# Peptides against a protein of PDB entry 5JXT, part 123

Target 1, 319 residues: chain A of PDB entry 5JXT
Amino acid sequence: SLLPKKEINVYIGMSEMQVKWYQKILEKDIDAVNGAGGKRESKTRLLNIVMQLRKCCNHPYLFEGAEPGPPYTTDEHLIYNAGKMVVLDKLLKRIQKQGSRVLIFSQMSRLLDILEDYCVFRGYKYCRIDGSTAHEDRIAAIDEYNKPGSDKFIFLLTTRAGGLGINLTTADIVILYDSDWNPQADLQAMDRAHRIGQTKQVVVYRFVTDNAIEEKVLERAAQKLRLDQLVIQQGRAQVAAKAAANKDELLSMIQHGAEKVFQTKGAFGTMAEKGSQLDDDDIDAILQAGETRTKELNARYEKLGIDDLQKFTSESAYE

## One batch from the design tools (peptide; made by RFdiffusion4, then SolubleMPNN)

Design b2_p19_1_s4 (from b2_p19_1, 6 letters changed)
Fold by OpenDDE base, seed 3:
Structure b2_p19_1_s4 (fold): chain B 319 residues (1-319), chain A 19 residues (1-19)
Amino acid sequence: as target 1 above (319 residues)
Amino acid sequence: LLDEMIEEENAGPRPLRAP
């Protein structure tokens, strides 16, 4: 029988470089961040800020002129300048030692480019598929990963390219390096490993930058997923139509943690305390804290009815 | 629009890194 998947949100502090870039993104459009544009504010302007903040949460080297160089080098700076990379680097060592195999999903193919350079730097054998990968090359990559005795440890995928009905049950670990705006895309990604033919416990690690926009992306995704489930259960087709983020939702997401980011000199959380020197106990603490916060998040949305889940209000989720 | 923005960001050049 297929075991239920274990899903854990992994809450990760920003590196010092991420904090500096997050501040710069907010400062560049401070009037929009403060809501000073009011009804005249462009939804496109807010979406652009959201995209830049999500890029920052993934890796600061997604910005032009952020990476030290020229010359550009593949070294430890590729890891310590992004909180998610620091956690990923430690987690992958543990996963490999356990004899597990891992799917890593992102929305951003340019992040997969960084992850390829990281895989080469660490000596991890990998496969890659994104939106640009030809159909024949996708088949070849899947077959190379799934073959008996495959030496490929990691599969790098864009979430949408990985969603295409492929079977990757030869992996038992899924890392969502970021989240899709549509929670169904993330579920479809998980279902590549969590499917008939899986023999191991599938564990899903969802990376979430703490005290940043990604917490609100996660909350919104969880809310939407619960709403979709309740709509299906109740047969109420009319409710699904309000899925597009409005301006006030986007503004609230942008503002989340912004004040604390502006006050921060250095890194956040465990990244401030240990940086790249995380040990196995630090990873266990991060995973345990993440498991607790994941249960709390799920319990929050399980209590809400359809009418409450239609309101993107911070208040309606504390009753 | 967000999907289009992700696609546009994904079309950017890959940095060439040396070891």
Scores: peptide ipSAE 0.180, ipTM 0.850, DockQ to the pose 0.447
Fold by OpenDDE base, seed 1:
Structure b2_p19_1_s4 (fold): chain B 319 residues (1-319), chain A 19 residues (1-19)
Amino acid sequence: as target 1 above (319 residues)
Amino acid sequence: LLDEMIEEENAGPRPLRAP
């Protein structure tokens, strides 16, 4: 019997370097961030800010001139300069010790490039698939990962490339390093491990940068998923809630946590307290806090009806 | 548009890092 998947949002503070780059992104376009453009503000300009903030939440080395070098080296700096990498590094050690195997999904193939270098640095054997991976190489990577006695611990995937109906039930852990704007893409990624033939409890860890744009991406995705579920259950025509965020929604997302980011010197949360020195108890505390906040988030949207969810999406859809 | 922007950001050469 397939066990229900356990999903946990893992809320992670930014590193000091991420805070500095997040501030720099906001400051570079402060007039747009403050809504000074009003109705004249370009939606494309706001989307560009959202993309840069999401890059920052993933890893600061996704920006030109952020990485120390030349020479460019793979070392501990690749980990401690990104809060998600610090948590990932500790979590992967635990996962490996448990005899589990892990799928890591991201929207960004450039982040997978960093994760490959990290895997080499830690001695983790991995497979990779992204949107550029040839069909034959994709089959070969899947077969190499799934073979009996495979030494491959990690599978690195872009969420969209991993969504293509593949079976990876030889993994029992899924890490969503970032979230898709469409929650169905993340579900499709989880379903690579959570499928007929899985013998273990699938656990999904969704990394979310705390006090940043990613919390709003997650909230919007949860709202959309609940709306989709209710529409299916009630047999109502999908009023295609215009899948595109409006300008005011984008602006609100950009502004979320921005004031606190500007006031912050150094890192956020557990990254400020422990940084790279996170122990097993610190990880357990992060996971427990994440499980609580995940339940609270779900409970917030479970109380909303279609009309309420549509108002929240349609007040954002009438431009 | 956001998906297209992600695809565009995913384009280009990989960074050369040494161990």
Scores: peptide ipSAE 0.151, ipTM 0.832, DockQ to the pose 0.461
Fold by OpenDDE base, seed 5:
Structure b2_p19_1_s4 (fold): chain B 319 residues (1-319), chain A 19 residues (1-19)
Amino acid sequence: as target 1 above (319 residues)
Amino acid sequence: LLDEMIEEENAGPRPLRAP
C-alpha cells in the first residue's frame, strides 16, 4: 500500500543579501507597500511587488546586478547568499546519505538555472524539466532519471512542467523550493513521487521564507486548498470562483514581515546565528520547528467552515 | 496575471557562470 506522504513546511530565514534586496524591493514601491495608492493602486503593481519579493525569497541572484561579478563564478556564494540554498545544501547531503532521491520543484526556471550550477558545483547528477523542455527531451530526462541504477540524484522541475502526469516514483523526497499560488499545482507536483509504484515513505519539504511574503502565500494556499476540499465535499461549486487575490489581500501579503525586514540589520533567524555554518543539529531543529508550525497551520484551517474561510483574511491569523 | 508574470520572469536570460 502507498504510505501517506509526510509534508513539512521548512521555515527558513533570509540571508543578509536577501534582507537587503527585500528592503530594496519594498523601498522602491514604498507608497504601494504603505497602501498610499488606496483605491487607485494598480493590482498589477501589487502583483509585481509580490513577484519581486518571491524572487528575493528564492534567490537574490534572480535580480540583475545582484550577483557578484564579472567574472561570475560558481562558488559557495551561490549558497550562502540565499537561506533556502543553505538549508537545501545541508538537506541534500542528508537525503543522499540516506540513499534517497529527490525532486526539486520551483515556479521559476531561472531558479532552476541556479540550481543546475549548484548541482554541478556540488557534483550532484541531475535531470531537468521546465516549460521550455521539448516533449522528447522530457521523456528522455524522465527515463534517464527512472532507469534502474540511475546515477541521477536530483530532478529539477518547474512545478507546472512536473505536474503533467509524469511518474517519478523512483524519488522518495520532494522539495518544493517555492510554493505555487495554486495549491493544486504543488499537490500535482508531490503526486509525481507519491503515486502507485512508490515503495518508500514520500517526504515533502516545502521551503518557506520566514517572516516574508511566502508565509502569506502558504497561508493563502492552505486556505484555498481547505476551501476547495469543503466545496467539493458540500457540492457548493459556486464558491470556487474567488481564486484571485484582491488588492487588500495582496497588500497585506506584501506588508507581512516588512517592518521586521526594515528593522533587521543582517540575516534572519538561524541565518543570522549560523549562516552557511548550519550543522546537522541546526537542520534537525529547523525541521522540527517546521513540523510543529505545519501542524499548527493545518489545525488552524481544519477548524474553519466555508463561510469562515471566505471571510478569513491573513490579518485575523496573527491577532 | 500572476501566472503570466511568472512566465515572463522565466523567459529571462540564464546567468552565465564560470566554473
Scores: peptide ipSAE 0.182, ipTM 0.842, DockQ to the pose 0.488
Fold by OpenDDE base, seed 2:
Structure b2_p19_1_s4 (fold): chain B 319 residues (1-319), chain A 19 residues (1-19)
Amino acid sequence: as target 1 above (319 residues)
Amino acid sequence: LLDEMIEEENAGPRPLRAP
């Protein structure tokens, strides 16, 4: 029988380099971040800021001129300069030791490029699929990963490419390195491992940069998902959850944690205390804190009705 | 628009790192 999937949000502090780049992104568009653009500020400009902040939360090397070099090397700097990589590096050691296999999803193929270099550096055997992968190569990668006795530990996927109806039930761990703006895309990604033919407990680790825009992306995604569920359950098909964030919602997301980021010298949270010296006990503490915050987040939205969930979507029902 | 922006970001060259 298929066991219910366990989903845990893993809240991760920014590295010092991520804080510096997050500050630079906010400073570059400080007038927009402060709401000084008013009604004249384009939704596109706010979406651009959101995209750059999400890139920063993933890895600072997604920005031109961020990576140390030349020469450009694959070394420990690829890990310690991103909080998510520090946690990933420790978590993958645990996952491998327990005899699990892992799907890693991201929105960003350029992050998968970093993860490939990381896999080579750590000696992890992997497969990759993204939106540019030819159909034949996609089949070959899936078959190579799923074959009996496959030595492929990791499957790297873009969330959208991985969401397309494939079976990856030979993996029992799913890492969402980032979240889709549409929570249904993440569910579709999880359902690649959490499907008929799975024999293990599927565990989903959702990485979330703490005190950053990703907390608000997660909150919005959880709200939208709950609204979609209630609409289906109540047969209120007319309450289409507006898929698009409005300007005020985007601004609120951008502003979330920004003041603390500006005040911060160095890294955030566990990255400030331990950095690359994160041990197994620190990982257990992060996972336990994440499990608690995940339960609290779910319990917050489970108590809300359709009307309450619609009020938090700052889009007036009539515009 | 956000999906388009992700696609534009995904179209960039792969960094070449020395092993």
Scores: peptide ipSAE 0.196, ipTM 0.841, DockQ to the pose 0.486

Design b2_p19_2_s1 (from b2_p19_2, 11 letters changed)
Fold by OpenDDE base, seed 4:
Structure b2_p19_2_s1 (fold): chain B 319 residues (1-319), chain A 19 residues (1-19)
Amino acid sequence: as target 1 above (319 residues)
Amino acid sequence: AALSAAEARARRRAERAAA
């Protein structure tokens, strides 16, 4: 029988470089961040801020002028300048030693470009699929990854391209490097490994930048997932899940952790203390803390009814 | 003109796809 998947949110501090770029993004649109734009502030402007903050949480090299150079070469700076890369680097080394194989999903094809440079730099053999991959090349990449005795350790996928019904049960680890606004897209990504034909315990690591917008993206995704489940269970097709965040929700998400980010000099949390020098005990501590916070997050939304889950107010999460 | 970081990354990807 297929074992239930284990999902763990991995809460990761920003690097010093990420903090600097996160501050710069907020400062550029400070009036919008403070709500001073009022009714005149466009939803499009807030959505743009959200997208820039999510890029920062993924990797600062997604911004022009962030990468050191010229010359632009792959080196250890590719890892230590992004908290998610520092954790990924240690986690992949552990996963490989365990004889596991890993799917890495992102919303951002440009992040997969960085992850390719990383894979080459670490000597990890990989496959890649994104939204631009031709059908034939997609089949070839899947077959190359799934073949008996495949030397491909990593599969790099965009969440949407990976969601298209493919079987990757030859992997037992899933890393969601970022989250989709639609939690069903992430579930569909997990179901590439967590499917009939899987023989191992599937473990899903969801990377979440701590004290940043990604916590609110995660909370919103968890809320929406619970709402979708309750709507299906109750047969109430009429609950139009408000598919898009309103302006006030977007503003609240942008403001989350912003004060602490402005007060921070250097990196955040474990990244401030150890940076790239994370050991196996630090990874275990991060995973244990993540498992606890994941249980707490799930328990919060499991108690909520449909009416509560329709309100994305900061207050309804504390009752 | 010196390649941007993004252009340098794109070049490395193209070189890997041609190998």
Scores: peptide ipSAE 0.591, ipTM 0.935, DockQ to the pose 0.623
Fold by OpenDDE base, seed 5:
Structure b2_p19_2_s1 (fold): chain B 319 residues (1-319), chain A 19 residues (1-19)
Amino acid sequence: as target 1 above (319 residues)
Amino acid sequence: AALSAAEARARRRAERAAA
């Protein structure tokens, strides 16, 4: 029988470079961040801020002028300048030693370009699929990954391209490097490994930048998922879950953790304490804390009714 | 003009796809 998947949110502090870039993004649009535009502030401006903050949470090298160079070469700086890469680097080493194989999903094809450089730098053999991958190349990549005795350790996928009906049950680990605004897209990504033909326990690691916009993206996704479940269970017409966040929701998401980011000199949390010196015990502590916070998050939304789930709660599940 | 970091990454990707 297929074992239930284990899902763990992995809460990760920003690197010093991420904090600096996060501050710079907020400062550039400080009037919008402070709500000084009021009703006149464009939803498009707020959505752009959200997009830049999410890029920062993924990797600062998604911005021009962040990467050291010229020459622009792959080195250890590719890892230590992004909290998610520091955790990923240690986690992949553990996963490989366990004889597991891993799917890595992101919303951002440009992040997959960074992850390709990382895979080459670490000597990890990989496959890649994104929204630009030709149909034939997509088949070839899937077959190369799934073949008996495949030496391909990692599959890099954009969440939407990876969600398209493929079987990747030759992997047992799923890393969601970032989250989709639609939790169903992430579920569809997980279901590439978690389906008939899987022989191992599927474990899903969802990376979440701590004290940043990604916590509110996660909360909104969890809220939406619970609402979708309750609507299906109650046979209620799709109460049009307002598919897009309103201006006030977007502003609240942008403001989350912003004060602490402005007050912070250097990195956050475990990235401030250990940075690139993160060891196996630090990873175990992060995973354990993440498992606890994941249970608490789920328990919060399980108690909410449909009417409560239609209100964006400004309060963090962890505040 | 000196290649941007993004252009340098795109070049490395193209070189890997041609190998």
Scores: peptide ipSAE 0.592, ipTM 0.936, DockQ to the pose 0.627
Fold by OpenDDE base, seed 3:
Structure b2_p19_2_s1 (fold): chain B 319 residues (1-319), chain A 19 residues (1-19)
Amino acid sequence: as target 1 above (319 residues)
Amino acid sequence: AALSAAEARARRRAERAAA
């Protein structure tokens, strides 16, 4: 029988470099961030800020002039300059020691380019699929990964490209390096490993940058998922989940944690305390805290009705 | 001109795809 998947949000502090770049992104558009643009502020400008902040949460080297160099070589800086990479690096060592195989999903093909450099640097054998991968090359990569006795440890996928009906049940670990705005895209990604033919407990690690926009992306995704479930259960197909965030929602998301980011000198949380020197106990603590916060997040939205879930208010999650 | 970080990464990807 297929075991239920375990889903754990892994809350990760920003590195010092991420904090500096996050501050720089906010400062560049400070009037928009403060809501001073009022009715004149374009939704497009806010969406652009959101996208830059999400890039920062993933890796600062997604920005021009962020990577140290020349020469631009892969080194430990690729890891310690991004909180998610620090956690990923330790988690992958554990996953490998357990004899597990891992799917890593991202929304950003340019992040997969960084993850390829990382895989090569650590000696991890990998496959890759993104939106530009030809159909034949996609089949070849899947077959190579799924081959009995395959030495491919990691599969790197864009969430949308990996969501396309493929079977990857030869992996038992799923890492969502970032989240889709549509929670169904992430579910479809998980369902590549969590389906008929899986023999292991599937574990899904969802990386979430703590005290940043990604917490609000996650909350919005959880609200939408619960709303979609309730609409299906109640037969209320006409409840158009407001698919796109409004300006005020986007502004609230941008503002989340911004003050603390501006006040922060250095890194956040475990990244400030340990940086790249996380041990197995630090990872266990992060995973345990993440499991608790995941349960709390789910419990928050399980109590809400359709009408409450349609209101994206930070306040309606505390009533 | 010295390659940018993005160009250097793209070059490494191309070299790995040709190997």
Scores: peptide ipSAE 0.590, ipTM 0.934, DockQ to the pose 0.617
Fold by OpenDDE base, seed 1:
Structure b2_p19_2_s1 (fold): chain B 319 residues (1-319), chain A 19 residues (1-19)
Amino acid sequence: as target 1 above (319 residues)
Amino acid sequence: AALSAAEARARRRAERAAA
């Protein structure tokens, strides 16, 4: 029988460079961030801020002028300048030592470009598919990854391209480097490894930048998933969850953790204490804390009814 | 013009795809 998948949110502090870029993004549109734009503030402006903040949470090198150079060479700076890369680098060493194989999903093909440079730098053999990959090349990459005795350790995928019906049961670890706004896209990505033919316990690590917009993206996705489940169970097909965040929801998401980010000098959490010097005990502590917070998050939404789940609880960004 | 970081990364990807 297929074992249930284990899902763990991995809460990761920003690097010093991420904090600086996150501050810069907020400062550029500070009036919008403070809600001073009122009714005149465009939803498009808020959506742009959200997208820049999500890019920052993934990697600062998604911005022009963030990468050191010229020359632009791959080095340890590719890792220590992004909290998610520091955790990924340690986690992949553990995953490899245990004889596991890993799928890494992102919403951003440009992040997969950074992850390719990282894989080459660490000597990890990989496959890649995204939304621009030709059908034939996609089949070839899947077959190369799935072949008996494949030397490909990592598969790099965009979440939506990876979600399209493929079987990757030769991997037992899934890393969601970021989250989709639609939780069904992430579930479809997990189901590439968690499917008939899987012989191992599938473990899903969902990376979440702590004290940042990604926590609110995750909460909104969890809320939507619970609402979708309750609508199916209750037969209430008419509860079209408002698929698109309103302006106030977007503003609340942008404001989440912003004050603490402005007050922060250097990095956040374990990134401030250890940075690239994370050991196996630090990783275990991050995973244990993540497992606890994951249970708490799930328990929060399991108690809510349809009417409560339709209300965006703007927990104030200041609580 | 000096390659941007993004252009340098795109070049490395193209070189790996041609190998």
Scores: peptide ipSAE 0.593, ipTM 0.935, DockQ to the pose 0.623

